# Designs tried in a protein design run: peptides against a protein of PDB entry 3HTU. Part 95

Target 1, 75 residues: chain A of PDB entry 3HTU
Amino acid sequence: RRPEEWGKLIYQWVSRSGQNNSVFTLYELTNGEDTEDEEFHGLDEATLLRALQALQQEHKAEIITVSDGRGVKFF

## One batch from the design tools (peptide; made by RFdiffusion4, then SolubleMPNN)

Design b2_p30_2_s1 (from b2_p30_2, 16 letters changed)
Fold by OpenDDE base, seed 2:
Formats: structure tokens, sequence, C-alpha cells
Structure b2_p30_2_s1 (fold): chain B 75 residues (1-75), chain A 30 residues (1-30)
């Protein structure tokens, strides 16, 4: 899958689960309990980041960087 | 425990991200 395709799957999950406007760590998205049954569970961080960057370009997400890591807010 | 410490660090990270997200939202509302 291409990054934008992964982004689509991730955003679909966010939307369907009613978690728009929610914040996640990158770890939560790919390793969290809430996404265990999702296709993107276990996705490597590099690919995840590219997927989120694609969503960010569409104004569907914002990657947030702090001193000790990164996360994302979905819109 | 290593796992507990990792979990705690991730929770702290999430808190920081949430705070920064909130700050950005507040700035956008100005």
Amino acid sequence: as target 1 above (75 residues)
Amino acid sequence: MAEEERKKKLEELKKKIEEKAKEREEERLK
C-alpha cells in the first residue's frame, strides 16, 4: 500500500469510531489495543508518518511534535 | 517494571501532545 492508502484506512477508522478531534501517540495508532483488529496495526513508524503526512496535506490531521516524541490530532 | 515505565512514558507523551494541541487550537481561535 502507498502512504496515502494507509492514511485513508487510518482516517476511516478514526471517523467510524467517532474519534475525530482526538489526539493519539504514534504508538497508540499502530500498537494500541483499540486498533488491534485494524489493517494498519503493526505498521512501521516510517510508513505511518508518511501516511499521516498525506492526511495532513488534506487538513484531516495534524502531526504534533514535542520534546520526547510525536503524535497526531485528527480533524 | 519496564513495561509499566514504558506505559507511563507514553501516557506522559500523550499528555504533552494534548497540551500542545490545545495551545494551537487556542491560538487559532484568537
Scores: peptide ipSAE 0.548, ipTM 0.855, DockQ to the pose 0.907
Fold by OpenDDE base, seed 4:
Structure b2_p30_2_s1 (fold): chain B 75 residues (1-75), chain A 30 residues (1-30)
Amino acid sequence: as target 1 above (75 residues)
Amino acid sequence: MAEEERKKKLEELKKKIEEKAKEREEERLK
């Protein structure tokens, strides 16, 4: 899959899951229990970032960087 | 202990991300 395709899958999950909190660490997106059944579970961080960057270009997500790591807010 | 520490660090990371997200939202609303 292309990064854009991964981004679509991720965003679909976020949209359909009814999550009250749209902020995630990168780790919980691909390694968390909530995504164990998703195709993008276990996705490498490099590909994940490219996927999120694609979503960011579409104004569907914002990658957030702090001292200890990175996360994302979905819109 | 290592796993619990890792979990705690991830929780703290998420908190920091949430705080920064809030700050950015506040800036956008100004």
Scores: peptide ipSAE 0.546, ipTM 0.855, DockQ to the pose 0.880
Fold by OpenDDE base, seed 1:
Structure b2_p30_2_s1 (fold): chain B 75 residues (1-75), chain A 30 residues (1-30)
Amino acid sequence: as target 1 above (75 residues)
Amino acid sequence: MAEEERKKKLEELKKKIEEKAKEREEERLK
């Protein structure tokens, strides 16, 4: 899958689960319990970042960087 | 212990991300 396709899957999960306007750590998205049944579970961080960057271009997500790591807010 | 420590660190990270997200939102609303 292309990063854009991964982004679509991730955003669909966010929207369908009613978690828009929510914040996640990158680890939480791909390794958390809430996404165990999703196709993007276990996705490598590099691909995840590219997927989120695609969503960010569409104003559907914002990648947030802090001292201890990165996360994302969905809109 | 290691897993619990990792969980705690991730929770702290999430809090920091939430705070920064809030700050950015406040700045956008000015």
Scores: peptide ipSAE 0.547, ipTM 0.855, DockQ to the pose 0.907
Fold by OpenDDE base, seed 3:
Structure b2_p30_2_s1 (fold): chain B 75 residues (1-75), chain A 30 residues (1-30)
Amino acid sequence: as target 1 above (75 residues)
Amino acid sequence: MAEEERKKKLEELKKKIEEKAKEREEERLK
């Protein structure tokens, strides 16, 4: 799958799961308990980042970088 | 244990991300 396709799957999960919190660490998305049954669980961080960057270009997400790492806010 | 320490660090990371997100939102609304 292309990064854009991964981004679509991730965003679909965010939208349909009715998450009470739209902010995630990158680890939560690929290694979290809430995504164990999703196809993108276990996805490498490099590909994940590219997928999120694709969503960011569509104004559906914002990648946030802090001193200890990165996360994302979905819109 | 290492797992507990990792969990704590991830929780702290998430808090920092949430704070950063809030700051950016406030800046956009200003």
Scores: peptide ipSAE 0.543, ipTM 0.853, DockQ to the pose 0.871

Design b2_p30_2_s2 (from b2_p30_2, 16 letters changed)
Fold by OpenDDE base, seed 4:
Structure b2_p30_2_s2 (fold): chain B 75 residues (1-75), chain A 30 residues (1-30)
Amino acid sequence: as target 1 above (75 residues)
Amino acid sequence: MEEEERREKLKELKEKAEKKAEEREKEKLE
């Protein structure tokens, strides 16, 4: 899958679960219990980041950088 | 790193990200 395709799957999950406007760590998206049944569970961080960047270009997400790492807010 | 320590660090990261997101939203509304 291309990063854009991964981004679509991730955003679909966020939307279906009613978690728009929520903030996630990158870790909980791919390693959290809430996404264990999702295709993107276990996705490597590099690919995840590219997927989120694709969503960011569509104004569907915003990557948040803090001193201890990165998070993402979905819209 | 212990699992508990890792969990706490992730929690702190999320809280920081949430706080920063809130600040950004506040700035957009000002």
Scores: peptide ipSAE 0.444, ipTM 0.814, DockQ to the pose 0.892
Fold by OpenDDE base, seed 2:
Structure b2_p30_2_s2 (fold): chain B 75 residues (1-75), chain A 30 residues (1-30)
Amino acid sequence: as target 1 above (75 residues)
Amino acid sequence: MEEEERREKLKELKEKAEKKAEEREKEKLE
């Protein structure tokens, strides 16, 4: 899958679960129990980041960088 | 213990990210 395709799957999960406007750590998205049954569970961080960047280009997400890591807010 | 520390760090990271997101929203409103 291309990053854009992964982004679509991730955003679909966020939207369908009613978690828009929520902030997640990258770890929560790929390693959390809430996404255990999702196709993107276990996705490597590099690919995840590219997927989120694709969503960011579409203004569907914003990658938040803090001193000790990164999170993402979905819109 | 290592796992607990990791969970705590992740929690702190999320809180920081949430706070920063809130600050950004606040700045947009001003």
Scores: peptide ipSAE 0.446, ipTM 0.814, DockQ to the pose 0.895
Fold by OpenDDE base, seed 3:
Structure b2_p30_2_s2 (fold): chain B 75 residues (1-75), chain A 30 residues (1-30)
Amino acid sequence: as target 1 above (75 residues)
Amino acid sequence: MEEEERREKLKELKEKAEKKAEEREKEKLE
């Protein structure tokens, strides 16, 4: 899958679960208990970041960088 | 690192990200 396709799957999960406007760590998305049944569970961080960047271009997400790492807010 | 230590660091990361997001929203309203 392309990063844009991964982004679509991630955003669909966020929307269907009613978690828009929430902040996630990158680890929560790929390693959290809430995503164990999702296709993007276990996705490598590099591909995940590219997927989130694609969503950011569509104004559906914002990547947040802090001293200890990165998070993401979905809209 | 220990699992407990990792969980705590991830929790702190999320809190920092949430705080930064709130600050950005506040700046948009000013």
Scores: peptide ipSAE 0.438, ipTM 0.811, DockQ to the pose 0.856
Fold by OpenDDE base, seed 1:
Structure b2_p30_2_s2 (fold): chain B 75 residues (1-75), chain A 30 residues (1-30)
Amino acid sequence: as target 1 above (75 residues)
Amino acid sequence: MEEEERREKLKELKEKAEKKAEEREKEKLE
């Protein structure tokens, strides 16, 4: 899958689960219990980041950088 | 790293990200 396709899957999960406007760590998205049944579970961080960047270009997400790492907010 | 320690670090990271997101929203409204 292309990063854009991964982004679509991730965003669909966020939307369908009613978690828009929520903030996630990158780890939560790919390693959290809430995404165990999702296709993007276990996705490598590099690919995840590219997927989120694609969503960010569409104004559907914003990558947040803090001192100890990165998170993402979905819109 | 111990699992509990990792969990706490991730929690702190999330809280920081949430706070920063809130600050950004506030700035947009000003």
Scores: peptide ipSAE 0.449, ipTM 0.816, DockQ to the pose 0.891

Design b2_p30_2_s3 (from b2_p30_2, 17 letters changed)
Fold by OpenDDE base, seed 5:
Formats: structure tokens, sequence, C-alpha cells
Structure b2_p30_2_s3 (fold): chain B 75 residues (1-75), chain A 30 residues (1-30)
């Protein structure tokens, strides 16, 4: 899958689960209990980041960089 | 023990990220 395709799957989950406007750590998205049944569970961080960047271009997400890590806010 | 350490690490990151998210939200509204 292309990063854009992964982004689509991720955002679909966010929308279906009613978690728009929520904040996640990158690890939480791919390793959390809430996404265990999702296709993107276990996705490597590099690919995840590219997927989120694609969503960011569509104004559906904002990658948050803090001093000790990264997260993402979905809109 | 490792999982607990990881959990605390993630919680700290989440707290910081959420604070920054509020700042981004305010800027987005402007």
Amino acid sequence: as target 1 above (75 residues)
Amino acid sequence: AEEERRRKELEELLEKAKEKAKELEEKRKE
C-alpha cells in the first residue's frame, strides 16, 4: 500500500470510532489495544509517518512534535 | 515492568502533545 492508502485506512478508523479531534502518540496508533483489529496495526513508524503526512496535506491531521516525541491530532 | 515503563513514557508524551494540540487548535480557529 502507498502512504496515502494507509492514511485513508487510518482516518477511516478515526472517523468510525468517533475519535476526530483526538490526540494520539504514533506508538498508540499502531500498537495500542484500540487498533488491534485494524489493518494498520503493527505498521512501521516510517510508513505511518508518511501516511499521516498525507493526511496532513488534506488538513485531516496535524503532526505534533514535542521535545521527547511525536503525536498526531486528527480533525 | 518494561510495559509499565513504556506506558508511563507514552502518557507523558500524550500530556505534552495534548497541551500543544490546544495551542494548535487556537491558531487554527484564528
Scores: peptide ipSAE 0.114, ipTM 0.589, DockQ to the pose 0.814
Fold by OpenDDE base, seed 4:
Structure b2_p30_2_s3 (fold): chain B 75 residues (1-75), chain A 30 residues (1-30)
Amino acid sequence: as target 1 above (75 residues)
Amino acid sequence: AEEERRRKELEELLEKAKEKAKELEEKRKE
């Protein structure tokens, strides 16, 4: 899958689960219990980041960088 | 013990991220 395709799957999950406007750490998205049944669970961080960047271009997400790591807010 | 440490680290990151997210929201409203 291309990053854009992963992004689509991730955003679909966010929307279906009613978690728009929520903030996640990158780890939570791919390693959290809430996404254990999702296809993107276990996705490597590099690919995840590219997927989220694709969503950011569509104004569906905003990657958050803090001193201790990275997260993402979905819209 | 390892899981607990990891949880605390993630919680700390989440707190900081949420604070920044709030700032982003305010910026978007402008």
Scores: peptide ipSAE 0.113, ipTM 0.584, DockQ to the pose 0.831
Fold by OpenDDE base, seed 3:
Structure b2_p30_2_s3 (fold): chain B 75 residues (1-75), chain A 30 residues (1-30)
Amino acid sequence: as target 1 above (75 residues)
Amino acid sequence: AEEERRRKELEELLEKAKEKAKELEEKRKE
């Protein structure tokens, strides 16, 4: 799958689960309990970041960088 | 021990990210 395709799957999960406007750490999306049944669970961080960047281009998400790591807010 | 440390790191990051997200949301409303 391309990063854009991964982004689509991630955003579909966000929408179906009613997680819009929620904030996640990148670790939570691929290693958290809430996504254990999703295809993107266990996805490498590099590919995840590219997927989120694709969503950011569509104004569906914004990557948040802090001193201790990175998170994301979905819209 | 490792899982406990990771949990604390995630909690701190999440708190900081939520604060930043709030600031970004306020800017979008301007």
Scores: peptide ipSAE 0.112, ipTM 0.583, DockQ to the pose 0.877
Fold by OpenDDE base, seed 1:
Structure b2_p30_2_s3 (fold): chain B 75 residues (1-75), chain A 30 residues (1-30)
Amino acid sequence: as target 1 above (75 residues)
Amino acid sequence: AEEERRRKELEELLEKAKEKAKELEEKRKE
């Protein structure tokens, strides 16, 4: 799958679960309990980042960087 | 144990990202 395709799957999960406008750590999206049954579970961070960047271009997400880590907010 | 550590990590990030997250929302309203 291309990064854009991964991004689509991730955003579909966010929307279906009613978690729009929520914030996640990058690790939580691919390693958390809430996504264990999703196709993108276990996705490597490099590919995840590219997927989120694709969503960011579509104004569906924003990557957040703070002093102690990085996450993402979905819209 | 790993899940617990990551949960704490999330809590810390969420607290520090409150203002930035709100700022992004405000910008989208413009």
Scores: peptide ipSAE 0.117, ipTM 0.603, DockQ to the pose 0.524; fails the geometry check

Design b2_p30_2_s4 (from b2_p30_2, 14 letters changed)
Fold by OpenDDE base, seed 3:
Structure b2_p30_2_s4 (fold): chain B 75 residues (1-75), chain A 30 residues (1-30)
Amino acid sequence: as target 1 above (75 residues)
Amino acid sequence: SEEEERRKRLEELLEKAKEEAKKREEERKE
């Protein structure tokens, strides 16, 4: 799958689960308990980041980087 | 747990970062 396709899957989950306007660590999205049954669970961080960047271009997400780690806020 | 505390702290940092980013954006638009 292309990053954009992964982004679509991720955002679909966010929307379906009512997680819009929520903040996640990158780890939580692919390794968290809440996404265990999702297709993107276990996705490598590099691909995840590209997927989120695609969503960011669509103003559906914002990647947040702090000294202690990275996360994303969905809209 | 340690993992829970780490997650909580990261969440707080991310939220703070978002708020600060929003503030900076608003300041640029003003």
Scores: peptide ipSAE 0.101, ipTM 0.551, DockQ to the pose 0.331
Fold by OpenDDE base, seed 5:
Structure b2_p30_2_s4 (fold): chain B 75 residues (1-75), chain A 30 residues (1-30)
Amino acid sequence: as target 1 above (75 residues)
Amino acid sequence: SEEEERRKRLEELLEKAKEEAKKREEERKE
């Protein structure tokens, strides 16, 4: 899959799951229990970042980097 | 948990960053 395709799958999950909080760390998106049944679970961080960047271009997400790591806010 | 604390930090930083960006945009328009 291309990064854009991964981004689509991720955003579909975010949308249909009805998350209480739209902010995630990159780790919990691909390694958390909440996404164990999703196709993007276990996705490498490099590809994940590219996928999120694609969503960011569509104004569906915003990536932020802090000293403790990176995260994303979905819209 | 550590993960929850990290998430909260990210959320706070995002809100701060958005406010700062909005402030700069308003200043540029003036």
Scores: peptide ipSAE 0.096, ipTM 0.539, DockQ to the pose 0.119
Fold by OpenDDE base, seed 2:
Structure b2_p30_2_s4 (fold): chain B 75 residues (1-75), chain A 30 residues (1-30)
Amino acid sequence: as target 1 above (75 residues)
Amino acid sequence: SEEEERRKRLEELLEKAKEEAKKREEERKE
């Protein structure tokens, strides 16, 4: 799958699960219990970032890096 | 749960980061 396709799957999960406006660490998205049954579970971070960047271009997500960690907010 | 607490902490950090970014942007425009 291309990053854009992964982004689509991720955002579909966000929307269907009512997780809009929620915040996740990158680890939680691919390794957390909330996504254990999702296709993108276990996705490598590099691909995940590209997927989220694609969503960010569509104003569906915002990746924010802080000194104490990195995460993403979905809209 | 630990995961919920982690998310809560991150949310606070991200919110602060956004506020700081906005502040810097406003300062650059003034």
Scores: peptide ipSAE 0.102, ipTM 0.543, DockQ to the pose 0.200
Fold by OpenDDE base, seed 4:
Structure b2_p30_2_s4 (fold): chain B 75 residues (1-75), chain A 30 residues (1-30)
Amino acid sequence: as target 1 above (75 residues)
Amino acid sequence: SEEEERRKRLEELLEKAKEEAKKREEERKE
């Protein structure tokens, strides 16, 4: 899959799931319990980042870099 | 700016999430 395709899958999950918060660490998206049954679970961080960057270009997400890692907010 | 403040708030949330994740991981290892 292309990064854009992964991004689509991720965003679909975000949109269809009733999450308390729309902010996630990158680790939570691919290794969290909430995404265990998702196709993108276990996705490498590099590909995940590219996927999120694609979503960011579509104004569907904002990647956040903190001192101890990275995360993302979905819109 | 408002955007900067929003980003700071999100960073705080991310930090909290990381701490909670770390806690869960530590508990799992026990």
Scores: peptide ipSAE 0.105, ipTM 0.570, DockQ to the pose 0.066

Design b2_p30_3_s1 (from b2_p30_3, 16 letters changed)
Fold by OpenDDE base, seed 5:
Structure b2_p30_3_s1 (fold): chain B 75 residues (1-75), chain A 30 residues (1-30)
Amino acid sequence: as target 1 above (75 residues)
Amino acid sequence: MEEEKRRKEKEKLEKLLEEIKKKAEEREKE
């Protein structure tokens, strides 16, 4: 799958689970229990970041980097 | 320990996002 395709799957999960406007760490998106049944569970961080960047271009997410970590807010 | 670290990281990110939101709102009303 391309990053844009992964982004679509991720955002579909966010939307159908009613978690728009929620904040996630990158780790919990791919390693958390909430996404265990999703196709993107276990996705490597590099590909995840590219997927989120695609969503960011569509104004559906904003990636935030702090001193010792990264996260994302979905809209 | 790991769960606490993740909780603190998420809280830090949420605070940063709130600051960014406030800055954007301030620019809009200028």
Scores: peptide ipSAE 0.109, ipTM 0.561, DockQ to the pose 0.137
Fold by OpenDDE base, seed 2:
Structure b2_p30_3_s1 (fold): chain B 75 residues (1-75), chain A 30 residues (1-30)
Amino acid sequence: as target 1 above (75 residues)
Amino acid sequence: MEEEKRRKEKEKLEKLLEEIKKKAEEREKE
């Protein structure tokens, strides 16, 4: 799958689960209990980041980078 | 603990976002 396709799947989960405006660490999205049944569970961080960047271009997400890690807020 | 570290990381990110939001609101009041 292309990053854009992964982004679509991720955002679909966010929307359908009512997680809009929620903040996640990158780890939570791919390794968390909440996404165990999702296709993107276990996705490598590099691909995940590219997917989120695609969503960010569409103003559907914002990647937050701090000294202690990275996360994402969905809209 | 890995879980504790992840929780703290999330809290830091949320706090950062809140600060950004607060700053944006303050600028809006100008």
Scores: peptide ipSAE 0.116, ipTM 0.566, DockQ to the pose 0.145
Fold by OpenDDE base, seed 1:
Structure b2_p30_3_s1 (fold): chain B 75 residues (1-75), chain A 30 residues (1-30)
Amino acid sequence: as target 1 above (75 residues)
Amino acid sequence: MEEEKRRKEKEKLEKLLEEIKKKAEEREKE
């Protein structure tokens, strides 16, 4: 599965679960309880980042980097 | 261990929210 395909799955979850405008850490997206039943649960961080970058190009997400980590806001 | 992870994630999330807010405010001033 390509990164953009993963991005699509992630955004579908965000939209269908009413998580738009929500903020997540990268770890939370792939290891949190909220996504346990999603196909992207357990996805490696490198692939996740590429997926989120694809969404960012579509203005559907914004990756935020702080001194102690990274996260993402969905739109 | 799980509780510690959740605590750390929550702290990071709060920092991310603050950063997002800060960036949004900066863009509004431009």
Scores: peptide ipSAE 0.112, ipTM 0.590, DockQ to the pose 0.331
Fold by OpenDDE base, seed 3:
Structure b2_p30_3_s1 (fold): chain B 75 residues (1-75), chain A 30 residues (1-30)
Amino acid sequence: as target 1 above (75 residues)
Amino acid sequence: MEEEKRRKEKEKLEKLLEEIKKKAEEREKE
């Protein structure tokens, strides 16, 4: 799958589960129990980041980077 | 180990939220 396709799957989950405006660590998205049954569970961080960057271009997400790690806020 | 991992992730999330808050405050001042 292309990053854009992964982004679509991720955002679909966000929308369906009512997680809009929620904040996640990157680890939570691919390793958390909330996404355990999702196709993107277990996705490598590099691909996840590219997917989120695609969503960010569409103003559907904002990647937050701090010294201790990264997270994302969905809109 | 699982509990420790969850604890660390929670700490990361709290720090991220703090960063978001700081950035929001900075934008508000502009």
Scores: peptide ipSAE 0.120, ipTM 0.595, DockQ to the pose 0.374

Design b2_p30_3_s2 (from b2_p30_3, 14 letters changed)
Fold by OpenDDE base, seed 4:
Structure b2_p30_3_s2 (fold): chain B 75 residues (1-75), chain A 30 residues (1-30)
Amino acid sequence: as target 1 above (75 residues)
Amino acid sequence: SEEEEEKKLKEEREKLLEKIKEKAKELEEK
């Protein structure tokens, strides 16, 4: 899959999950219990970032950087 | 120990999440 395709899958999950929180660490998305059954579970961080960047270009997400790492907010 | 390291990692991830949430809030306030 291409990064943008991964992004689509991730965003679909976010939309369907009905989660109250729209902010995630990168770890939670690919290694968290909430995504264990998703195809993108276990996705490498490099590809994940590219996927999220694709979503960011579509204004569906914003990658958030702090001193200790990165996360993402979905819209 | 392995258990201690796992606990440490979990705590660090929780701290990171909190920082990200705070940053997200700041961005929203702009």
Scores: peptide ipSAE 0.529, ipTM 0.848, DockQ to the pose 0.869
Fold by OpenDDE base, seed 3:
Structure b2_p30_3_s2 (fold): chain B 75 residues (1-75), chain A 30 residues (1-30)
Amino acid sequence: as target 1 above (75 residues)
Amino acid sequence: SEEEEEKKLKEEREKLLEKIKEKAKELEEK
């Protein structure tokens, strides 16, 4: 799958589960209990970032960076 | 120990989440 396709799957989950406007760390998105049944569970961080960047270009998410790591807010 | 390291990782992830949430809030207020 391409990053854009992964982004679509991730956003579909966010929308279906009512997680819009919520904030996540990159770890809990791909390794958390809430996404263990999703296809993107276990996705490598590099691909995840590219997927989120694609969503960011569509104004559906914003990647947040702090000194200790990164997270994301969905819209 | 392995259990000790796992506990530390969990705590660090929780701290990171809190920092991300705080940053998100600050960005919204701008």
Scores: peptide ipSAE 0.523, ipTM 0.844, DockQ to the pose 0.859
Fold by OpenDDE base, seed 1:
Structure b2_p30_3_s2 (fold): chain B 75 residues (1-75), chain A 30 residues (1-30)
Amino acid sequence: as target 1 above (75 residues)
Amino acid sequence: SEEEEEKKLKEEREKLLEKIKEKAKELEEK
């Protein structure tokens, strides 16, 4: 799958899951319990970042960087 | 031990999440 396709799958999950929090660490998205049944579970970080960058271009997400790492906020 | 290391990693991830949430809120307020 292309990064854009991964991004679409991730965003679909975020939109339909009814999650209370729209902010995630990169680790939670691919390794968390909440995404165990999703196709993107286990996705490597490099590909994940490219997927999120694609979503960011569409104004559906924003990658957040702090001193200890990165995360993402979905819109 | 592996258990202690996993606990430590979990705590670090939780701290990271909190920092990200704070940053997200800060960006929203701008």
Scores: peptide ipSAE 0.528, ipTM 0.845, DockQ to the pose 0.870
Fold by OpenDDE base, seed 2:
Structure b2_p30_3_s2 (fold): chain B 75 residues (1-75), chain A 30 residues (1-30)
Amino acid sequence: as target 1 above (75 residues)
Amino acid sequence: SEEEEEKKLKEEREKLLEKIKEKAKELEEK
């Protein structure tokens, strides 16, 4: 899958599960309990980041960077 | 121990999440 395709799957989960406007660490998205049954669970961080960047271009997500790491807010 | 390290990682992730949430809130206010 391409990053854009992963992004679509991730955002579909966000939308369907009512996680819009929620904030996640990158780890939670791919390793958290809430996404255990999702296809993107276990996705490597590099690919995840590219997927989120694709969503960010569509104004569906915002990657948040702090000194200790990164996370994302979905819209 | 491995258990202690795992617990430590979990705590660090929780702290990270909190920082991210704070940053997110800050960005909203702009």
Scores: peptide ipSAE 0.528, ipTM 0.846, DockQ to the pose 0.921

